# Peptides against a protein of PDB entry 3WG5, part 16

Target 1, 218 residues: chain A of PDB entry 3WG5
Amino acid sequence: LAKNIVYVAQIKGQITSYTYDQFDRYITIAEQDNAEAIIIELDTPGGRADAMMNIVQRIQQSKIPVIIYVYPPGASAASAGTYIALGSHLIAMAPGTSIGACRPILGYSQNGSIIEAPPKITNYFIAYIKSLAQESGRNATIAEEFITKDLSLTPEEALKYGVIEVVARDINELLKKSNGMKTKIPVNGRYVTLNFTNVEVRYLAPSFKDKLISYITD
Target 2, 218 residues: chain A of PDB entry 3WG5 as posed
Amino acid sequence: LAKNIVYVAQIKGQITSYTYDQFDRYITIAEQDNAEAIIIELDTPGGRADAMMNIVQRIQQSKIPVIIYVYPPGASAASAGTYIALGSHLIAMAPGTSIGACRPILGYSQNGSIIEAPPAITNYFIAYIKSLAQESGRNATIAEEFITKDLSLTPEEALKYGVIEVVARDINELLKKSNGMKTKIPVNGRYVTLNFTNVEVRYLAPSFKDKLISYITD

## One batch from the design tools (peptide; aimed at target 1 L106)

Design b1_p11_5_s4 (made by RFdiffusion4, then SolubleMPNN; from b1_p11_5, 4 letters changed)
Fold by OpenDDE base, seed 2:
Structure b1_p11_5_s4 (fold): chain B 218 residues (1-218), chain C 218 residues (1-218), chain A 11 residues (1-11)
Amino acid sequence: as target 1 above (218 residues)
Amino acid sequence: as target 1 above (218 residues)
Amino acid sequence: SGVELEVLGAS
């Protein structure tokens, strides 16, 4: 029986292989409890492309809807966070957050300058981010511009341009606004209509390992 | 029927979430073919602690023996690579390779200086690396010193101190020397005696994705 | 070096 439970968990910091473990753990817990959805409060400046791709794959393999919520105000789904959002079942943003700036780089030089990725890598990520947008029925042109123009958007702009689905101030407003929406990608091969009527909200805390690794990554 | 097949694959570069995907793919292929073992030719300067821990877990969950082979000459199993090796069923090193230098760091500062991990993180990784050594019947004192002294060892020293099991110049010598050895950790809950009599060696090439990400990670 | 997606705030 589908329990009227929605999980909420926070993922903050750089996107790394540990971030994958967090996503996997959180989604797995919510799957095991047959939750209506999980909301991931995301605040990331970016991170590793490989970890990002694995996270996207894990989200797309989820047995339940995964809602990326760029939260709280001042947070961003920057770079890798944008890809993750575009790979998710629903994107929400709080006012005062940002999304975009998705340029692949090889790293930072000793002087702090960006080492640009070669065109072949840039083109690969352009194709990849456009694919995520297209598959989710989101704005693929803007998704490309997140790379080509290093574009960042406000929640209002992102909503207007069809990059995201919801602007919400908090979890309650998010649940209210997203109730009755269809997922932007399939869950177990089907587009799911979200039912947030009479739901119990359950917050997942970071594991001890999660806390340790956040100290390793911070 | 146990096929007398040994897979060989190369993992080179920084330990990342992509490196996890490579390990997972390679081990899965070898598991599916019911190989006697897989040899991973490892050459890594280190990488992410989270990715490393996931790789160790994947190795320990392997249905077949995973042999870490620090190869070719000039290669290293540095930092994260040492942890991975210590988490594996057998460690081999080629002459002219190195193992160790396992100090956890938070990163590099703008001036290229190492940002040291706080004592609580350092102590966690000391406990972790000692656990890997103890569980595998390897030298836990030296494993600790890989962190506390940032120690690096030659293959001969590592063998002498009981950190590794084999020094071998090539795959043929590795197979010859490791034939009849027991795995240092269980495979499916049992210590396996390696049987490399009349084996077929199969080399696994990187996938297209692997090649793209290696271009992305180099 | 692995393709990092730019980390905004690594300033």
Scores: peptide ipSAE 0.088, ipTM 0.360, DockQ to the pose 0.123
OpenDDE base, seeds 1, 3, 4, 5: peptide ipSAE 0.027, 0.043, 0.043, 0.025; ipTM 0.311, 0.345, 0.326, 0.287; seeds 1, 3, 4 fail the geometry check

Design b1_p11_6 (made by RFdiffusion4; failed a check: a repeat of another design)
Pose (drawn by RFdiffusion4):
Structure b1_p11_6 (pose): chain A 218 residues (1-218), chain B 218 residues (1-218), chain P 11 residues (1-11)
Amino acid sequence: as target 2 above (218 residues)
Amino acid sequence: as target 2 above (218 residues)
Amino acid sequence: VTFYPITFKTV
């Protein structure tokens, strides 16, 4: 009961209804165990707007900080993952990862051709991504460009432009650098200082169901 | 005089990419065997827009008539399934089935809440559903109400209002009543008169991939 | 009854 605990979970692939269930399951475990924070290792090339908005809401309501960590090297928090990142308490990127490219689309034709959204819906997601950035004190101008210019950024660029808070190679480096940082959004009404000194790291294994469903959607 | 071959397939659950694959697989089989028609027993609560539009497109390109049959009793062709029905050559409903209820939403939230669709998406789908109804000679005024009033119809009501062509209990009654009916949309440029005199019914089993994905869903 | 109109491009 007198421990400092950080949970680490993994989320890979398309953001779907099932991805929401994962976020909710992992975050719930960390909440019930009074964790200092949960670190989500995120690698997503795309996903659905409804599951993305539900995840952002679940993060906003989280009783513990949620750190989105674009990991491993070569991972991306593109499309829906970018909103999830902008909607969280702290963003970290591993070297060689990517963030951005969030243009909303109606989906894919028989060809694989892009089915664009009506211009006004693009304006809706611009307002939504600007809102997430402003609520978290991040660069809304660049966040808007994730959509309008299909802008994508490396870790160093994202840091310089004020979109993320940490560039780290691994969990240990992430804990060291983010230690003492304030969360970019509140936890239960209060902005919190992260205490990662003398911390126990606990990894949450993805379940059989997680790996299988992810593989199938792949 | 001639033997007419009719294929029958079952498509159930949420409309997704796998559903498009089912429609494409079952339709291709019927086309290669020079079938008079393929009948799809459809039961769907809804699904994704891009897959629905891809299914409507696949039906438009079909070299043989595609009859959408809302079957069994208790089934519905709600939301995305309504568009598939309106985009097809002939619609049949079994007693005790439902069609309509198409008001678009961005999706459902955690606590039973619904994420509203911006007006542009709503107007976009009004234009699209009116267009499918107009192209097929079905009641565009009522089709709009599927969205604007979340209108849902019984089979008897759907026939009366000119949204569907046939009310049938089974495949036998469907072929009997639809024999001699013109298709509501062309098959390769011409409106085909359906010949169901001297008919061989062939049932298509769902594939391993079909069964697996649905068992996981159940 | 469900309907899902928007998604994001896969990168």

Design b1_p11_6_s1 (made by RFdiffusion4, then SolubleMPNN; from b1_p11_6, 4 letters changed)
Fold by OpenDDE base, seed 1:
Structure b1_p11_6_s1 (fold): chain B 218 residues (1-218), chain C 218 residues (1-218), chain A 11 residues (1-11)
Amino acid sequence: as target 1 above (218 residues)
Amino acid sequence: as target 1 above (218 residues)
Amino acid sequence: TVFEPISFKTV
């Protein structure tokens, strides 16, 4: 039985192997405590595709719901962050955030110009991102356009197009709005109805310093 | 290629074989014209389970998206109407409408008391309504509670719990809000992205008198 | 891996 505990952790910056370690650790802590969910406040410009796919896999294997929350205002789930979000149990965005711009690149040249990915790689990620969207019941056409058009969306657009589930200003509003929602992908083979009524919020820091805050969701 | 035509038809009252004929005719007209969608303004207290299942089957076999719109304000998709909605490509509700109360009954006794369905029948419809919700990526737990608790929801609750996709005051707002959404079930084996940009709205009457209205969705 | 050099960086 899930406790009335929700973990919140922040992941910020480039998606790397370290970001995978952060996701793995945070999710593991929340799993061990049998939390109702973990909310990952995500702010990323993107990063490595290998780390991204490992993170998606770790989320898909999670024993508890993993909510990606693009937060705070001004944050983005850009590029790899969008894939991670689309692979998660629920996506939320704060007003003034963005999601998308998923076109894969090989890197940057010495002059700072983008080295384009060959069509074979681009097509692989098109198939991959469409799969994530389809498996989560989200808009796979827009997911493809995150690559083919390098599309970025506002929270309102992303919600409208069925890319995300929640627009919320803060954790309290997120908990209120997502309370009673079903996860967009299974947890242990089952879709979970989120129960955030009278929930205890535990903040995870990278330093394992947890701050306990109680939220009452009506 | 779908035309920029959306049909709108009203279905009101008890779900019967006549209601099936109305759905069949309306959907057939919209299919023949290769419309982008048909919106069925639904207001029903429920009705016959046989007619309901036939309607759901007809919607599932539709060559175009069928949107169930619980409309106008004060309307309900009660009982059989909820099953029909959950079997459709998109559900919308107007503010001040309701959905749910799906507990099957055998009928009414001479004194007006409800004759309860035996557990075998109730369990059949629990499985059925859960299937409709699961296939459409909607909240199958709430769908079950529409039976087990005889639960009725507001549009806001239904949206929050992931039972429906849209809350809209009118057809114009419905078109605007649902534009770019994906159908919750396939059309001809594929999920369809709704395109209601600069759409021509054709109202179907039971008398086949069509009224043409143009809506611009931005 | 074939995907090691692949980055997802927005401009």
Scores: peptide ipSAE 0.029, ipTM 0.251, DockQ to the pose 0.174
OpenDDE base, seeds 2, 3, 4, 5: peptide ipSAE 0.020, 0.022, 0.032, 0.030; ipTM 0.261, 0.257, 0.298, 0.263; seeds 2, 4, 5 fail the geometry check

Design b1_p11_6_s2 (made by RFdiffusion4, then SolubleMPNN; from b1_p11_6, 6 letters changed)
Fold by OpenDDE base, seed 5:
Structure b1_p11_6_s2 (fold): chain B 218 residues (1-218), chain C 218 residues (1-218), chain A 11 residues (1-11)
Amino acid sequence: as target 1 above (218 residues)
Amino acid sequence: as target 1 above (218 residues)
Amino acid sequence: VVFEPLSFETK
């Protein structure tokens, strides 16, 4: 029986254009192999709003389901990571992870203080994050509060409030729990039911370039 | 005689992931129509290092020549814009424009002061910008000095020092001067001789999304 | 707009 393939890849650190390149590379590999899905193990404190929007668009253009998995325990999908998650086909979190804190900023001050974004920018991202939540059938009120209250949620809270779909300790539990779930957004114009029966899990390693960039940004 | 098409599109403002989307969209349109080239009228104060690197990669993957034209007079290809230019098939500048000032920064302080990048980041971008210059047969010493001295050049200086290929007042002069030039980097693995004889110039307008994003970032 | 300032803006 042709084994259905599930790819797993890690994206860690700041959301940058390098992160876009990682997403694009990983998704492209999984698309080329006609994988059942790709799981992206995401651990990010945030990063760049523009890179985030490109990543969201790349996920939305995927020919296969892209699952964002906030992993391992202690990881976060903070700021830009939350937007990426909300733009994905399924969101999972490991126990001891967090999601949220989506308030846009202009940057950091020399003293490490945050430079606040002007209202026009904040309001744009409120509209954007609400759109992502609405398109994915997720909690748009909480999505807005990720900005307006800079709210962070536990996996249990995020599941309870309808922000995410799965709480799972590891990839095996994620596959087990998400088996038979429908994607929260379309794949090639259709909502797909995930089939993780008799799957082969393939891990994608970061390229040398990915490792170098991670080393430079961390 | 099947008119050879040259596309012209404008990219203005901060280099962001939206700018990547603009580059990708514009180049894709020109590729689909088998254009002789696309000219990107670039006016940028800089922006995001990651988005810049993705744009460079997208240009390098183009099926057609991508010409960066620093335009109109008063425009700049500053910071990220210089990297993008150095990653392109041909660089042109209008009189009264500038290129350079490529020193990476972490951001701005609340008082508007620059937060300096750590040496590891600065050294990475020195290596990167030198690589772009070397790959394109452009002045790698000046490319380094765009960072180490935060150097900015006039079109005349940039031409003289072998940073750029053309000084042109407008698209017509650009087409006239670049006609018969070879691309500074390969197109689909080959150096292409530009043929701007009997060309039809087609202007690409920014999408509604492009306009909205420009409005939000400016 | 950034969520962490990797802003490489020149003056």
Scores: peptide ipSAE 0.045, ipTM 0.260, DockQ to the pose 0.267; fails the geometry check
OpenDDE base, seeds 1, 2, 3, 4: peptide ipSAE 0.025, 0.031, 0.038, 0.029; ipTM 0.276, 0.267, 0.259, 0.285; seeds 1, 2, 3, 4 fail the geometry check

Design b1_p11_6_s3 (made by RFdiffusion4, then SolubleMPNN; from b1_p11_6, 5 letters changed)
Fold by OpenDDE base, seed 4:
Structure b1_p11_6_s3 (fold): chain B 218 residues (1-218), chain C 218 residues (1-218), chain A 11 residues (1-11)
Amino acid sequence: as target 1 above (218 residues)
Amino acid sequence: as target 1 above (218 residues)
Amino acid sequence: TVFYPIDFETK
């Protein structure tokens, strides 16, 4: 039987317009090959709200399941990364990773102090993150607390609280554990049961442009 | 008599955290050399609000006058660029440039459509841009209209409406016209009279990092 | 963690 393909790609660093381009490219490749899914290994401290929202939209429009995997150990889906994860079809985390810390800021002052977002902006993102959680059947209360308390969770806590679906040490364990799970959001209007039996794992490399941007942003 | 130094640097492209680093670097160099002023040749379509606000703050904290010069012809101080200009000690524009178009957006959808900012965010930036205009003795009504009407102005219009201080074709004309003008905001708590008699113009080059980032963002 | 709410891009 023809092996189902699962793509794996890496997105690391700040969420920017270039990160959107990475997501778009990776998902498009996987869509074109009618992959069973794409797994995005995500490691981000956060980034731009606009780029984040666009990425979420791109994921939601995907013709295939998009799995966000907070990986490797030590990685985070912080701030914008949490929103992206909550907008995805499945969230996995490796041991030693974190998720949360979603309080919006307007930036850093010259002294490194945070410029707080006005309540109006904060409230907007509270509503937004709660919508993502609710639509994905995830814990909207915790999603709100990612902002209001700037909460960060371990994989085990995130799983316990119903923020994420899988804790996995590597891609193979992720595929094993997520096999037979339904996507947390629809694919083409339907919740899809993931089939990771007899899959071929294909790794997507960053483009030259992606590598260059990552080098500069790190 | 020891020549007063005026630094000139170029900032082009989207306003990002890297643009902040450019501003900081350029202003710091000029401060260290006790320059009479720094002129930033600005050409931007806009960018991040956070970076913009940080840049404004960096300008406001400058130990020397920071002049924003929308240059060359064809350049714009669009969106974030307008805010930066309004936060500066003096605004100049070359003929054939533009300023304005400050309506905030949350990003672009996959179809290229604008995701509108919620009224709460828009109103925040209305208040912010008006404060910049008021503090600099510039036209706060027009500043508001840069958002509410997404207004863009020519240099001649911007001068007429009291948004900017100088229309100049080149650095030499800018120095001539701005000589003896008071800064529109204080430097170290005092409005400074610009002295561009017998000045040495020193051009600052982008760092290697700046060049690389610009290459990727263009 | 930095989450920035707003972009200004020219239309």
Scores: peptide ipSAE 0.037, ipTM 0.336, DockQ to the pose 0.780
OpenDDE base, seeds 1, 2, 3, 5: peptide ipSAE 0.070, 0.025, 0.025, 0.027; ipTM 0.344, 0.302, 0.318, 0.261; seeds 1, 3, 5 fail the geometry check

Design b1_p11_6_s4 (made by RFdiffusion4, then SolubleMPNN; from b1_p11_6, 5 letters changed)
Fold by OpenDDE base, seed 1:
Structure b1_p11_6_s4 (fold): chain B 218 residues (1-218), chain C 218 residues (1-218), chain A 11 residues (1-11)
Amino acid sequence: as target 1 above (218 residues)
Amino acid sequence: as target 1 above (218 residues)
Amino acid sequence: VVFEPIDFETK
């Protein structure tokens, strides 16, 4: 019986154009191998909005389900990470992780103070994040409040408020819990029922380029 | 500090015009007292489609949140009960309960066999149940399969597949878990955030009429 | 435009 392949990859650190390259590479590998899904173990404090939007678009264009898994415990899908999660086919979180704090900023001043985004930009991202939530059948009000209140949630709160689909301690529990769930956004125009009954888990390692970039941005 | 009132009432047995009267009475009492919500402890094998549709409409017209709670353990929201649940502001289930099996029938033959509904009627209720699911942000595909596959789900499955919002063992756990949740359909044109932090629980007993009707339909 | 890194300082 042909085993369905589930890929697992890690994306850690600031969201940048290089993070897009990581997502694109990982998803492409999983697409080429016709995987049942790819799980992205995400841990990010946030990052660039442009890179985030490209990552969201890449996920939405995926030929296979992309599961964002906020992992390991202590990880976050902060800021840009929340947008990425909300743009994905399924969100899972490990206990002890967090999601939210999505308020856009222009950057940091020389003194380390935040340069606030003008209302026009904030309003754009409010509309954007609400759209991601709506398209994925997730809580658009909370999505907005990730910006307007800079709200951060626990996995239990995120699940309770309909922001995420799964709380799981590890990949095995994630596969077990998400088995038979439908993707929250379409894959190739249709909602996919995840089949994790007879799967082989394949881990994707960071490329040398990925490692180098992570080292430079750390 | 003024306590918010939460009403709890039981509706058990076949869905009939008398069950509508029970719903109407209970919801009206809760509306008059400006309750934070009413919890209907529902246990039904199903019943009449006309009565069901009227109950759904009455719930949708409620001035307060109506929570359908499939309770106690061993109870079901079968057939008409599923429609009622899907038409409500929040669905909760106790462990060991079930929901689904929504295929319409014309009735039972003298030999106890089902008289199948014609495709026209079945298709009407497919559209209807999907509409209830869609309006409440619940799984319309599973809602359809409650008819097309005569599917029944456990609370855990129903939660997993986005059919229901809460699994709770009792009223106290239900209040705790649903506290801070938004209603899945609007109340007076807006989604209500449930406030169960400082509540008084008031139980509504069946009227003498309700008891008599339940006895006659049993 | 960047998103604020949440420095989760675990106090």
Scores: peptide ipSAE 0.091, ipTM 0.317, DockQ to the pose 0.056
OpenDDE base, seeds 2, 3, 4, 5: peptide ipSAE 0.035, 0.032, 0.028, 0.064; ipTM 0.321, 0.273, 0.266, 0.339; seeds 2, 4, 5 fail the geometry check

Design b1_p11_7 (made by RFdiffusion4)
Pose (drawn by RFdiffusion4):
Structure b1_p11_7 (pose): chain A 218 residues (1-218), chain B 218 residues (1-218), chain P 11 residues (1-11)
Amino acid sequence: as target 2 above (218 residues)
Amino acid sequence: as target 2 above (218 residues)
Amino acid sequence: AAVVIPVLGAA
């Protein structure tokens, strides 16, 4: 009961209804165990707007800080993952990862051709991504460009431009650098200082169902 | 005189990419065997827009008539399934089935809440559903109400209002009543008269991949 | 990369 606990979970692949269930399951475990924070290792090339908005909402309502960590090297928080990141308490990127490219689309034709959205819906997602950035004090100008210019950024660029808070190689380095940082959004109405000194790290294994469903969608 | 071959397939559940694959697989089989028609027993609560548009497109390119049959009793062709029906060569409904209810939403939230669709998406789908109805000679005024009023119809109401062509209890009654009917959209440029005199019915089983994905869904 | 709008039905 007198421990400092950080949960680490993994989320890979398309952001779907099932991805929401994963976020909710992992975050719920951390909440019920009074964790200092949960670190989500995120690697997503794309996903659905509805599941992305539900995840952002679940993070906003989280009783503990949610740290989105674009990991491992070569991972991306592209498309839906970018919103999830902008909608969270802290963003960390591992070296060689990517963030951005969030243009909303109606989807993919028989050809694999891109089915663009009506111009006004692009304006809707611009307003939504600007809102997430402003609510978290992040660079909304660059966030808008994730859509309008299909802008993508490396870790160092994202840090310089004020989109993320940490560049870290691993969980330990992430804990060291983010220790003492305020969350970019509140936890239950208060901005919180992260205490990662003398912390127990607990890894949450993805379930059989997680790995299988992810593989199939792949 | 001649022996006419009719294929029958079942398509159930949410409309997704796998559903497009089912439509493409079943239709390709019927085309290669020079079938008079393929009948799809459709039961769907809704699904994704891009896959629905890809299915409508696949039906438009079909070299043989595609008859959408809302079957069994209790089934519906709601939301995305309505567009598939309106985009097809002939629509049949079994007693006690439903069609319509197509108001677009960005999706469902955590607590039963619904994420509203911006007006542009709503107007976009109004134009699209009116267009499918106009191209097939079906009631565009009523089709709009599938969206603007979330209108849902019984089979008897759907026939009366000119949205569908046939009300049938089974495949036998469907072939009998639809024999001699012109298709509502062309097959390769011409409107084909359906010849169901001297008919061999062939049932297509769902593949291993089909069954697996649906068992996981159940 | 792009965010897919699933555009679902309300029913």

Design b1_p11_7_s1 (made by RFdiffusion4, then SolubleMPNN; from b1_p11_7, 3 letters changed)
Fold by OpenDDE base, seed 4:
Structure b1_p11_7_s1 (fold): chain B 218 residues (1-218), chain C 218 residues (1-218), chain A 11 residues (1-11)
Amino acid sequence: as target 1 above (218 residues)
Amino acid sequence: as target 1 above (218 residues)
Amino acid sequence: AGVEIPVLGAS
């Protein structure tokens, strides 16, 4: 029986225009091969709102399910990472990871203090993150609190509150637990039931350019 | 007679957190030496709003006048560069440069099209850029149109409309034309009259780190 | 960790 393919790729570091290029490349490869899904192992402290929104759009336009997996233990989907997760077809987290802290900031002051975004910007991102949560059938109240309270959650809390769908220690447990789940957003206008029975896992490596940019942005 | 010192430094490329570090370093050196002013030769297509706002704040907190000089010919103070200029003590442009195109964007779509910022963000930056223009006694209507019409101006137009103070081909012409001008914003609570009579020009070179980051972000 | 809002100008 021809095995369904699941791609796995890693995205680590700050969300930038280059991170968009990584998402686009990875998803495109998986689309071309008609993969059952792609799993993105995400570890990010956050980054650019523009890159984040483009990544969310790229995920939503994907011809295949995109699973955001906050991995490994100690990783986070902080700030921009949370938006990306909420915009994806399925969210998983490994034990010892975190999600949240989505307050839009204008940046950091000279003393390292956060320069808060003006209320108008904060309210925009509240509306945006709530939209992502609502469209995906996830907890829009908690999504708002990721901004208003700068809330960060454990995987167990995020699962309990209906922010994420899976807590998994590794890719095998993720595939096992997500098998038979429906995507939280449509794929080509349909909610897809994930079939991870008899799958081949293919790892996508970062390009040379990916490695160079990660080295520069880290 | 002890010569007054004018520092000149170059900032080129996208406005990032590293660009803030460059501004901070350059201004700090000039402050420590009690320079008459620092001239920043600016060539930027734009960049991050956070870095831009931090740079504006750093300029406004400067103990010495900060002159933004859009230089060389072919350079621009586009987008973030325009905000920085409008937040500075004096703006100069070389012939063949441009200023404006300040529309906040969320980024670029996959097809290279601009993802427009939502009206709330656009309105915030309209208010912000108008504030910078008003505080500096510059044309707030044109500052708004840099966003609403995505307007770009020549040096001659920018001078005519009261966006900038000087059109100069080189540093010597800039010093000559700006001699006796008052800063458009206060220095330590006072509008300073620039004295470029009998000045020593000192060029600040980019640090090794500056060169490396420019190479990576270009 | 905050979401950084870009102000990119159309070049």
Scores: peptide ipSAE 0.094, ipTM 0.604, DockQ to the pose 0.736
OpenDDE base, seeds 1, 2, 3, 5: peptide ipSAE 0.043, 0.027, 0.036, 0.021; ipTM 0.514, 0.284, 0.346, 0.293; seeds 2, 3 fail the geometry check

